# Peptides against a protein of PDB entry 1EMU, part 7

Target 1, 132 residues: chain A of PDB entry 1EMU
Amino acid sequence: PPYLKWAESLHSLLDDQDGISLFRTFLKQEGCADLLDFWFACTGFRKLEPCDSNEEKRLKLARAIYRKYILDNNGIVSRQTKPATKSFIKGCIMKQLIDPAMFDQAQTEIQATMEENTYPSFLKSDIYLEYT

## One batch from the design tools (peptide; aimed at target 1 F40 A41 K47)

Design b1_p11_5_s1 (made by RFdiffusion4, then SolubleMPNN; from b1_p11_5, 4 letters changed)
Fold by OpenDDE base, seed 5:
Structure b1_p11_5_s1 (fold): chain B 132 residues (1-132), chain A 11 residues (1-11)
Amino acid sequence: as target 1 above (132 residues)
Amino acid sequence: SYIDEVIESLL
C-alpha cells in the first residue's frame, strides 16, 4: 500500500495526495507547515518557464514566495535557510532577474530540514501510525 | 494538485 512507500522516502510521501495531507496535518501541529508549503511553492515556481506572456506572473509569484517565507525572520523557513541563500534570493527579486532555479538552493535546504527531523518524526506520529 | 493549491494561494 502507498503508506509503506511513504516510509521508504520523503519523495514518495510528497508524490501522494493523501500523504501530503497527512504530513501537512502533522506539520501544522508542530508549527512548521510552512516548510512543506514553501517546498511546493518552489517546485511550482520552477515549472513556470519564462516567456513574455508570463513574466509579470512569475515576478509576482517570486515576490510572494520571498515575502512570505524568506523575508520573515521569525518564520521557520527563514530560520532554516542560510544567510547566503536568502541574500541571493533577495538579490534576484531586487534586480528582477527571475530565473526558474532561483529558489533551488533554498528548497534543497528546506528539504534537508524535513529529511532530518520532521519526516522521521511524522513516521513515528499517531497520525501516520493510525493510518497504517 | 497541492502544487497548484499553494501557487494559487500566493497569487
Scores: peptide ipSAE 0.808, ipTM 0.975, DockQ to the pose 0.934
OpenDDE base, seeds 1, 2, 3, 4: peptide ipSAE 0.806, 0.806, 0.805, 0.807; ipTM 0.975, 0.975, 0.975, 0.975

Design b1_p11_5_s2 (made by RFdiffusion4, then SolubleMPNN; from b1_p11_5, 3 letters changed)
Fold by OpenDDE base, seed 5:
Structure b1_p11_5_s2 (fold): chain B 132 residues (1-132), chain A 11 residues (1-11)
Amino acid sequence: as target 1 above (132 residues)
Amino acid sequence: SYVEEVIESLL
């Protein structure tokens, strides 16, 4: 069943809508749902290839991601991303140089955070265990 | 998809 695959890798969990729902519920209880939302925001942003027709949309989205997750120094995402990574993102926003990969390093760092603690904790949680 | 939901929530 899918829940067994979720225990094999975070990737498997994040590829399943039910897995995402349960994991997000767990993260909300832990006060760190922004980790997951940011991860998906980065994924979604990267999928938007730059072209003349979506330039404004991409800039708007990049700014939204930056303001919500990176700029807020009290946020979990900001605390779990390196200063150099945040500085790079800020630079891209200020210069309006919106490369599809501009959030890749931040996404990697947040993914590592989830891999190290929240994902393992989820697999030990009542939410996951009761689902099995 | 959840990706789409997150993106839409930001725009």
Scores: peptide ipSAE 0.808, ipTM 0.975, DockQ to the pose 0.929
OpenDDE base, seeds 1, 2, 3, 4: peptide ipSAE 0.806, 0.807, 0.806, 0.807; ipTM 0.975, 0.975, 0.975, 0.975

Design b1_p11_5_s3 (made by RFdiffusion4, then SolubleMPNN; from b1_p11_5, 3 letters changed)
Fold by OpenDDE base, seed 5:
Structure b1_p11_5_s3 (fold): chain B 132 residues (1-132), chain A 11 residues (1-11)
Amino acid sequence: as target 1 above (132 residues)
Amino acid sequence: SYEDEVIESLL
């Protein structure tokens, strides 16, 4: 069943809408749902290929991601991303150089945080275990 | 998808 695949990899968990729902519920209880939301924001952003017709949309989205997750030093995403990574993103925003890959390093760092901490904890949680 | 929901919430 799918829940067994979720225990095999974080990737499998995030490829399943039910898995995402349960994991997010867990993260909310832990006060760190922003990790997951940021991860998906980065993925969604990267899928928007630059062109004349979506330039303003991409800039708007990049700014929103930056302001919500990177700029706030009290936020968990900001605390779990390296200063150089945040500075790079800020630079892209300020220069309006919005490459599809501009959040890749930040996404990698947040993914590592989940892999090392919240994902293992989720697999030991009542939320997951009661689902099995 | 949840990805779409997140993106839409930011726009």
Scores: peptide ipSAE 0.828, ipTM 0.977, DockQ to the pose 0.990
OpenDDE base, seeds 1, 2, 3, 4: peptide ipSAE 0.826, 0.828, 0.826, 0.826; ipTM 0.977, 0.977, 0.977, 0.976

Design b1_p11_5_s4 (made by RFdiffusion4, then SolubleMPNN; from b1_p11_5 with T1S T5E)
Fold by OpenDDE base, seed 1:
Structure b1_p11_5_s4 (fold): chain B 132 residues (1-132), chain A 11 residues (1-11)
Amino acid sequence: as target 1 above (132 residues)
Amino acid sequence: SYEEEVIESLL
């Protein structure tokens, strides 16, 4: 069943809508749902290739991601990303250089945080174990 | 998808 695949890799968990739902519920209880939301925001943003028709949308989205997750010093995403990574993103926003890959390093760092902490904890949680 | 939901919530 899918829940066994979820225990094999974080990637398998994030590829399953039911897995995402359970994992997010767990993260909300831990006060860190923003880790997951930011990860998906980065993935969605990267899929928007630059062109004349989506330039304004991409800029708006990049600014929104920056303001919500990077600029907020009290947020968990900001606390779990390196200063140089946040500085690079700020630079892209200020210079209006909105490359599809501009959030890649930040996404990698947040993914590592989940891999090392919240994902293992989820697999030991009542939420996951009661589902199995 | 959840990805789409997150993106739309930011726009």
Scores: peptide ipSAE 0.829, ipTM 0.977, DockQ to the pose 0.991
OpenDDE base, seeds 2, 3, 4, 5: peptide ipSAE 0.828, 0.826, 0.828, 0.828; ipTM 0.977, 0.977, 0.977, 0.977

Design b1_p11_6 (made by RFdiffusion4)
Pose (drawn by RFdiffusion4):
Structure b1_p11_6 (pose): chain A 132 residues (1-132), chain P 11 residues (1-11)
Amino acid sequence: as target 1 above (132 residues)
Amino acid sequence: SLLDEAIEHGK
């Protein structure tokens, strides 16, 4: 059963669209869906190839991720990401040197944040328990 | 938006 696999690893949960939908509903109710949206945005950004044809799209995307999740140090993703990590990201944006992996460290920190609090809470939530 | 497209692509 897919719902049982979700309890075994966050990666199993995020590899199933039903799991993602349920988990995001839980996060939305807890006021922190940005954690998951950012996690997927980093993955999406990284998979874009660094070729000339994608250069403009990638810069605009890197800026968009930075502006929404990294810029103001008050949003949940910005609060859960380290200062040096955000400093590096800002540098990449300003220099326009955007490697595909530039958000990797921030993604890892957000991933650990979900594994540490919201993911366990989700597995003990009414939403999950009802679904199962 | 481009960010939403990236989120869907990441999924």

Design b1_p11_6_s1 (made by RFdiffusion4, then SolubleMPNN; from b1_p11_6, 3 letters changed; failed a check: a repeat of another design)
Amino acid sequence: SLLDEAIKLGE

Design b1_p11_6_s2 (made by RFdiffusion4, then SolubleMPNN; from b1_p11_6 with H9L; failed a check: a repeat of another design)
Amino acid sequence: SLLDEAIELGK

Design b1_p11_6_s3 (made by RFdiffusion4, then SolubleMPNN; from b1_p11_6, 4 letters changed)
Fold by OpenDDE base, seed 1:
Structure b1_p11_6_s3 (fold): chain B 132 residues (1-132), chain A 11 residues (1-11)
Amino acid sequence: as target 1 above (132 residues)
Amino acid sequence: SLLEEAIQLGE
């Protein structure tokens, strides 16, 4: 069953809509749902291939991600990303150089945070165990 | 919102 695959890797959990739903519920209870939302926002952003017709939209989205998750010093995403990573993103925003990969390093760091902390805790949670 | 759309697109 899918829930066994979720325990094998975070990737398997994040590839399953039911898994995402349960994991998000858990993260909300832990006050760290922004980790998951940021991770998916980065993936969504990267899927938008640069072109003349979506340039403004991509810039607005990059700014929104930056303001919501990177600029907020009290946010969990900001606390779990390296200063150099945040500075790079800020630079891209200021220079309006919006490469599809501009959030990749930040996404990797947030993924590592989930792998090391919230994902293992989720597998021990009542939410997951009651589902199994 | 634009962020919500991006999150959904990523999922």
Scores: peptide ipSAE 0.820, ipTM 0.976, DockQ to the pose 0.973
OpenDDE base, seeds 2, 3, 4, 5: peptide ipSAE 0.813, 0.814, 0.818, 0.819; ipTM 0.976, 0.976, 0.976, 0.976

Design b1_p11_6_s4 (made by RFdiffusion4, then SolubleMPNN; from b1_p11_6, 3 letters changed)
Fold by OpenDDE base, seed 4:
Structure b1_p11_6_s4 (fold): chain B 132 residues (1-132), chain A 11 residues (1-11)
Amino acid sequence: as target 1 above (132 residues)
Amino acid sequence: SLLEEAIELGR
């Protein structure tokens, strides 16, 4: 069953809508759902291919991601991303250089945070164990 | 919102 695959890799968990739902619920209880939301936001952002018709939208989205997750010093994402990474993102925003990969490093760092902390905890959680 | 749309797109 899918839940066994979820225990094998975070990637498998995040590729499953049911897995995502359970994991997000767990993260919300832990006060860190923003980790996952940011991760997905970055993926969504990267999926938007740059073109003349969506340049403004991409800029607005980048700004929104930045303001929501990076700029907020009290946020879990901000606390779990390196200063240099945040500075780079800020630079991109300020320069309006909105490369599809501009959040990649931040996403990687947040993914690592999940891999090392919240994901293992999820697999030990009542939410997951009761599902199995 | 744009963020919500992006999150959904990322899923």
Scores: peptide ipSAE 0.816, ipTM 0.976, DockQ to the pose 0.954
OpenDDE base, seeds 1, 2, 3, 5: peptide ipSAE 0.815, 0.816, 0.812, 0.815; ipTM 0.976, 0.976, 0.976, 0.976

Design b1_p11_7 (made by RFdiffusion4)
Pose (drawn by RFdiffusion4):
Structure b1_p11_7 (pose): chain A 132 residues (1-132), chain P 11 residues (1-11)
Amino acid sequence: as target 1 above (132 residues)
Amino acid sequence: SLLEEAIEAGK
């Protein structure tokens, strides 16, 4: 059963669209869906190849991710990401040196944030318990 | 939006 696999690892949960939808609904109700959206945005950004034809799209995307999740130090993703990590990201944006992996460290920190609080809470939530 | 497309591509 897919719902049982979701309890075994966050990666199993995020590899199933039903799991993602349920988990995002839970996060939305808890006021922190940005954690999951950011996690997927980093993955989406990294998969874009660093070729000339993608250069403009990638820069705009890197800026968009930075502006929404990294810039103001008040949003939940910004609050859960380290200062040095955000400093590096800002540097990449300003220098326009955007490696595909530039958000990896921030993604890891957000991933750990979900594994540490919201993911366990989700597995004990009414939404999950009802679904199962 | 481009950010939403990236989120969907990440999934």

Design b1_p11_7_s1 (made by RFdiffusion4, then SolubleMPNN; from b1_p11_7, 4 letters changed; failed a check: a repeat of another design)
Amino acid sequence: SLLDEAIKLGE

Design b1_p11_7_s2 (made by RFdiffusion4, then SolubleMPNN; from b1_p11_7 with E4D A9L; failed a check: a repeat of another design)
Amino acid sequence: SLLDEAIELGK

Design b1_p11_8 (made by RFdiffusion4)
Pose (drawn by RFdiffusion4):
Structure b1_p11_8 (pose): chain A 132 residues (1-132), chain P 11 residues (1-11)
Amino acid sequence: as target 1 above (132 residues)
Amino acid sequence: SYEDEVIEELL
């Protein structure tokens, strides 16, 4: 059963669209869906190849991710990401040196934040328990 | 994919 696999690892949950939908509904109700959206945005950004034809799209995307999740230090993703990590990211944006992996460290920190609080809470939530 | 939907929303 897919729902049982979701309890075994966050990666199993995020590899199933039903799992993602349910988890995001839970996060939305808890006021922190940005954690999951950011996690997927980093993955999406990284998979774009660093070729000339993608350069403009990648710069706009890197800026968009930075503006929404990293810029104002008040949003939940910004609050859950380390100062040095955000400093590096800002440097990449301003220098326009955007390596595909530039968000990796921030993604890892956001991933640990979900594994530490919201993911366990989701597995004990009414939404999950009802679904199962 | 959900990744694509997130990217589209950001752009």

Design b1_p11_8_s1 (made by RFdiffusion4, then SolubleMPNN; from b1_p11_8, 4 letters changed)
Fold by OpenDDE base, seed 2:
Structure b1_p11_8_s1 (fold): chain B 132 residues (1-132), chain A 11 residues (1-11)
Amino acid sequence: as target 1 above (132 residues)
Amino acid sequence: SIEEEILEELL
């Protein structure tokens, strides 16, 4: 069953709608749902290919992601990203250089945080175990 | 998709 695949890799969990739902619920209870939301925001942002028609939208999105997750010093995403990574993103925003890959390093760091902490904890949680 | 949902909430 799919829930067994979720225990094999975070990738398998994030490729399954039911898995995402349960994992997000768990993260919300732990006060760290922003980790997953930021990860998906980065993925979605990278999929937006730059063109004349979406330039303003991409800039607005980049600013929103930055302000919500990176600029908030009390946020878990900010605490789990390196200062150099955050300063790079800030620089992109200030210079209005909005490359599709501008959040890649931050996404990698947040993914590592999930892999090492929240994902293993989820597999030991009542939410996951009761589902199985 | 979940990506689209999250991005839409940001705007």
Scores: peptide ipSAE 0.703, ipTM 0.964, DockQ to the pose 0.848
OpenDDE base, seeds 1, 3, 4, 5: peptide ipSAE 0.698, 0.693, 0.701, 0.695; ipTM 0.963, 0.963, 0.963, 0.963

Design b1_p11_8_s2 (made by RFdiffusion4, then SolubleMPNN; from b1_p11_8, 3 letters changed)
Fold by OpenDDE base, seed 2:
Structure b1_p11_8_s2 (fold): chain B 132 residues (1-132), chain A 11 residues (1-11)
Amino acid sequence: as target 1 above (132 residues)
Amino acid sequence: SIEDEILEELL
């Protein structure tokens, strides 16, 4: 069953709608749902191919991601990203250099945080165990 | 998708 694959790989968990739902519920209870939301925001943002028609939208999205997750010093994403990474993103926003890959390093760091902490905890949680 | 949902909530 799919839930067994979730225990073998975070990637497998994030490729499954049911897995995502349970994991997000768990993260909300732990007060760190922003980790997953930011991860998906970065993925979605990177998929937007730059063109004349979506330039304004991409800039707005980049600013929104920055302000919600990076600029908030009390946020879990901000606490789990390196200062140099946050500074780079700020620079991109200020210069309006909105490359599709501008959040890649931050996404990598947040993914590592999930791999090392919240993902293992999820597999030990009542939410996951009761589902199985 | 969840990606679209999250991005839409940001705007």
Scores: peptide ipSAE 0.693, ipTM 0.962, DockQ to the pose 0.854
OpenDDE base, seeds 1, 3, 4, 5: peptide ipSAE 0.693, 0.687, 0.692, 0.692; ipTM 0.963, 0.962, 0.962, 0.962

Design b1_p11_8_s3 (made by RFdiffusion4, then SolubleMPNN; from b1_p11_8, 5 letters changed)
Fold by OpenDDE base, seed 3:
Structure b1_p11_8_s3 (fold): chain B 132 residues (1-132), chain A 11 residues (1-11)
Amino acid sequence: as target 1 above (132 residues)
Amino acid sequence: SIEEEILEKLL
């Protein structure tokens, strides 16, 4: 069953809608749902190929991601990303240089945080175990 | 998709 695959890798978990739902529920209870939301925001943002017609939208999205997750020093995403990474993103926003990959490093760091902490905890959680 | 939902909430 799919839930066994979820225990094999975070990738498998995040490729499954049911897995995502359960994992997000767990993260919300732990007060760290922003980790997952940011991760998906980065993925979604990167998928938006730049063109003349979506330039303003991409800029707005980049600013929103920055303000919600990076600029907020009290946020878990901000606390789990390196200063140099946050500084780079800030620079992109200030210069309005909005490359599709501008959040890649931050996403990598947040993914590592999930891999090392929240994902293993999820597999030990009542939410996951009761599902199995 | 979940990605679209998250991005839409940001705007």
Scores: peptide ipSAE 0.714, ipTM 0.965, DockQ to the pose 0.852
OpenDDE base, seeds 1, 2, 4, 5: peptide ipSAE 0.704, 0.706, 0.709, 0.705; ipTM 0.965, 0.965, 0.965, 0.965

Design b1_p11_8_s4 (made by RFdiffusion4, then SolubleMPNN; from b1_p11_8, 4 letters changed)
Fold by OpenDDE base, seed 4:
Structure b1_p11_8_s4 (fold): chain B 132 residues (1-132), chain A 11 residues (1-11)
Amino acid sequence: as target 1 above (132 residues)
Amino acid sequence: SIEDEILEKLL
């Protein structure tokens, strides 16, 4: 069943709508839902291929992601991303060089955070265990 | 998609 796959990898969990829902609920209870939201934001952003028609939208979106998750020093995403990574993103924003991959490193770092902490905890949570 | 929903919420 899908829930067994969720325990095999975070990737499997994030590929499943039910898994995502449960995991997000768990993260929200832990006060760290932004980790997952940011991760998906990065994925979505990267999928937006740059073109003349969406350049402004992409810039606005990049700024929004930056302001929401990176700039907020009190946010969990900011706390779990390295200063150099945040500085790079800031630089992209300031220079208006909005490469689809500009959040990749940050996403990687947040993914690592989830892999190391919240994902294992989720698998031990009542939310997950009661589902199984 | 979840990605789209999150992105739309940001804008």
Scores: peptide ipSAE 0.700, ipTM 0.965, DockQ to the pose 0.845
OpenDDE base, seeds 1, 2, 3, 5: peptide ipSAE 0.698, 0.698, 0.699, 0.699; ipTM 0.964, 0.964, 0.965, 0.964

## One batch from the design tools (peptide; aimed at target 1 F40 G44 K47 I65)

Design b1_p12_1 (made by RFdiffusion4)
Pose (drawn by RFdiffusion4):
Structure b1_p12_1 (pose): chain A 132 residues (1-132), chain P 12 residues (1-12)
Amino acid sequence: as target 1 above (132 residues)
Amino acid sequence: DELLQEAIERGK
C-alpha cells in the first residue's frame, strides 16, 4: 500500500502525487507549505540545462526562487536556511553565475527541516490517519 | 509566479 511506503521515507512520500497532495494539505494547515514548494522548486530549477537557450529562463527562475524564499529573512524557508547558505545564493544571483546545483545546500537544509518536524507530525496527523 | 509554479510542477 502506497500510504505505508510513505511512512518509510520522505523520499517515498514525495515520489507519490497522492502523498504529496496530502502532505501539502497538512503543511498548508500548519502554515508552512512553502517548505515543500521550495523543495520542488529547487529540483525543478536544477533539471534545467545550463545552455544559451535556457540562460534567460534560468536567471529569471533563480531570481524568483530567491525573491520568494530566500530574500526576506522572515519567511519559513529563509528562517530554516543557514546564513552562509543564503549568502552564497545571493552571490550567485548578483553575479549572475547560476549553477544548476546552486540551491542544493538550501534544499538539503529544508529537507532536513521537514524530516525533523513536519514529516513526523504528518505521519501522526488526523489527515494521514484518516486517509489510511 | 507562473515560472516558479512551472518549476514546482516539474520538480514534482

Design b1_p12_1_s1 (made by RFdiffusion4, then SolubleMPNN; from b1_p12_1 with R10L K12E)
Fold by OpenDDE base, seed 5:
Structure b1_p12_1_s1 (fold): chain B 132 residues (1-132), chain A 12 residues (1-12)
Amino acid sequence: as target 1 above (132 residues)
Amino acid sequence: DELLQEAIELGE
């Protein structure tokens, strides 16, 4: 069953809508749902290929991601991303150089945080275990 | 934020 695959890799968990739902519920309880939301936001942002018609939207979205997750020094995403990564993103925003990959490093760092902390905890959680 | 929510959903 899918829940067994979720235990094999975070990738499998995040590729499953049921898995995402349960994991998000768990993360909310832990006060760190922003990790997952940021991760997906980065993925969504990257899917928006640059073109004349979506340039303004992409800039606005990049700014929103930056302000919500990177600029907030008290936020878990900010705390779990490296200063150099955050400064790079800030630079992109300030220069209005909005490359689809501008959040890739931050996303990688947040993914590592989930892999090392929240994902293992999720697999030990009542939410996951009761689902199985 | 509507844009953020849209992006999250697009990423999922």
Scores: peptide ipSAE 0.800, ipTM 0.968, DockQ to the pose 0.969
OpenDDE base, seeds 1, 2, 3, 4: peptide ipSAE 0.798, 0.799, 0.796, 0.798; ipTM 0.968, 0.968, 0.967, 0.968

Design b1_p12_1_s2 (made by RFdiffusion4, then SolubleMPNN; from b1_p12_1 with Q5E R10L)
Fold by OpenDDE base, seed 5:
Structure b1_p12_1_s2 (fold): chain B 132 residues (1-132), chain A 12 residues (1-12)
Amino acid sequence: as target 1 above (132 residues)
Amino acid sequence: DELLEEAIELGK
């Protein structure tokens, strides 16, 4: 069953809508749902290929991601991203150089945080265990 | 934030 695959890799978990739902519920209880939301936001942002028609939208979205997750020094995403990574993103925003990959490093760092902390904890959680 | 919600859904 899918839940067994979820235990094999975070990738498998995040490729499953049910897995995502359960994992997010768990993260919310732990006060760190922003990790997952940011991760997906970055993926969504990257899917928006630069073109004349979506330039304004991409800039607005990049700013929204930046303000919500990076600029907030008290936020878990900010705390789990390196200063150099955050400064790079800030630079992109300030210069309005909105490359599709501008959040890649931050996303990688947040993914590592999930891999090392919240994902293992999820597999030990009541939410996951009761689902199985 | 509507834009963020849209991006999150797009990312899934």
Scores: peptide ipSAE 0.800, ipTM 0.968, DockQ to the pose 0.934
OpenDDE base, seeds 1, 2, 3, 4: peptide ipSAE 0.798, 0.798, 0.798, 0.798; ipTM 0.968, 0.968, 0.968, 0.968

Design b1_p12_1_s3 (made by RFdiffusion4, then SolubleMPNN; from b1_p12_1 with E2P R10L)
Fold by OpenDDE base, seed 5:
Structure b1_p12_1_s3 (fold): chain B 132 residues (1-132), chain A 12 residues (1-12)
Amino acid sequence: as target 1 above (132 residues)
Amino acid sequence: DPLLQEAIELGK
């Protein structure tokens, strides 16, 4: 069953809508749902390939991601991303150089945080265990 | 933020 695959890798968990739902519920209880939301937001952003028709939308979205997750110094995403990574993102925003990959490093760092902390805890949680 | 939510959903 899918829940067994979820225990094999975070990737498998995040490829499953049920897995995502359960994991997010767990993260909300832990006060760190922003980790997952940011991760997906980065993926969504990257899917928007730059073109003349979506340039303004991409800029607005990049700014929204930046303001919500990076600029908030007390936010969990900000705390779990390196200063150089945050500075790079800020630079992109200020220069309006919005490359599809501008959040890649931040996404990687947040993924590592989930891999090392919240994902293992999820597999030990009542939410996951009761689902099995 | 609807724009953020759209991006999150697109990322899934």
Scores: peptide ipSAE 0.828, ipTM 0.976, DockQ to the pose 0.935
OpenDDE base, seeds 1, 2, 3, 4: peptide ipSAE 0.827, 0.826, 0.825, 0.825; ipTM 0.976, 0.976, 0.976, 0.976

Design b1_p12_1_s4 (made by RFdiffusion4, then SolubleMPNN; from b1_p12_1, 4 letters changed)
Fold by OpenDDE base, seed 5:
Structure b1_p12_1_s4 (fold): chain B 132 residues (1-132), chain A 12 residues (1-12)
Amino acid sequence: as target 1 above (132 residues)
Amino acid sequence: DELLEEAIKLGE
């Protein structure tokens, strides 16, 4: 069953709508749902290929991601991203150089945080275990 | 934020 695959890799968990739902519920309880939301926001942002018609939207979205997750020094995403990564993103925003990959490093760092902390904890959680 | 929600959904 899918839940067994979720235990094999975070990738499998995040590729499953049921897995995402359960994991998000768990993360909310832990006060760190922003990790997952940021991760998906980065993925969504990257899917928006640059073109004349979506340039303004992409800039606005990049700014929103930056302000919500990177600029907030008290936020878990900010705390779990490296200063150099955050400064790079800030630079992109300030220069209005909105490359689809501008959040890739931050996403990688947040993914590592989930892999090392929240994902293992999720697999030990009542939410996951009761689902199985 | 509506844009963020849209992006999250797009990412999922």
Scores: peptide ipSAE 0.809, ipTM 0.970, DockQ to the pose 0.969
OpenDDE base, seeds 1, 2, 3, 4: peptide ipSAE 0.808, 0.806, 0.805, 0.806; ipTM 0.969, 0.969, 0.969, 0.969

Design b1_p12_2 (made by RFdiffusion4)
Pose (drawn by RFdiffusion4):
Structure b1_p12_2 (pose): chain A 132 residues (1-132), chain P 12 residues (1-12)
Amino acid sequence: as target 1 above (132 residues)
Amino acid sequence: LTIEEEILESLL
């Protein structure tokens, strides 16, 4: 059963669209869906190849991710990401040197944040328990 | 679209 696999690893949960939908509903109700959206945005950004034809799209996307999740140090993703990590990201944006992996460290920190609090809470939530 | 693609479009 897919719902049982979701309890075995966050990667299993996020590899199933039903799992993602349920988990995002839980996060939305807890006021922190940005954690998951950001996690997927980093993955989406990284898969774009660093070729000339993608350069403009990638710069605009890197800026968008930075502006929404990294810029104001008040949003949940910004609060859960380290200062040095955000500093590096800002440097990449300003220098326009955006490697595909530039958000990897921030993604890892956000991933640990979900594994540490919201992911376990989700597995003990009414939404999950009802679904199962 | 993939979830990653949909999220990236929503940020523009």

Design b1_p12_2_s1 (made by RFdiffusion4, then SolubleMPNN; from b1_p12_2 with L1M T2S)
Fold by OpenDDE base, seed 2:
Structure b1_p12_2_s1 (fold): chain B 132 residues (1-132), chain A 12 residues (1-12)
Amino acid sequence: as target 1 above (132 residues)
Amino acid sequence: MSIEEEILESLL
């Protein structure tokens, strides 16, 4: 069943709508749902093809991601990303150099945080265990 | 809509 695959890899969990729903509920209770939301934001942003019609929208999105998750020093994403990574993103925003991969390093760092902490905790949570 | 799209739209 799908819930067994969720325990095999974070990728399997994030590829399943039910898995995402349960994991996000767990993260909300832990006060760190922004980790998952930021991860999905980065993935979605990278999928947007740069073109004249999308340029303004991509810039607005990049700014929004930066302001909500990176600039907020009290946020879990900001606390779990390296200063150099945040500085690079800030530089991209200020210079309006909006490459689809500009959030890749930050996404990698947040993914590592989930892999090391929240994902293992989720598999031991009542939310997951009661679902199984 | 994908989850990614929903998250992105929520930011605008």
Scores: peptide ipSAE 0.719, ipTM 0.960, DockQ to the pose 0.929
OpenDDE base, seeds 1, 3, 4, 5: peptide ipSAE 0.718, 0.713, 0.717, 0.714; ipTM 0.960, 0.959, 0.960, 0.959

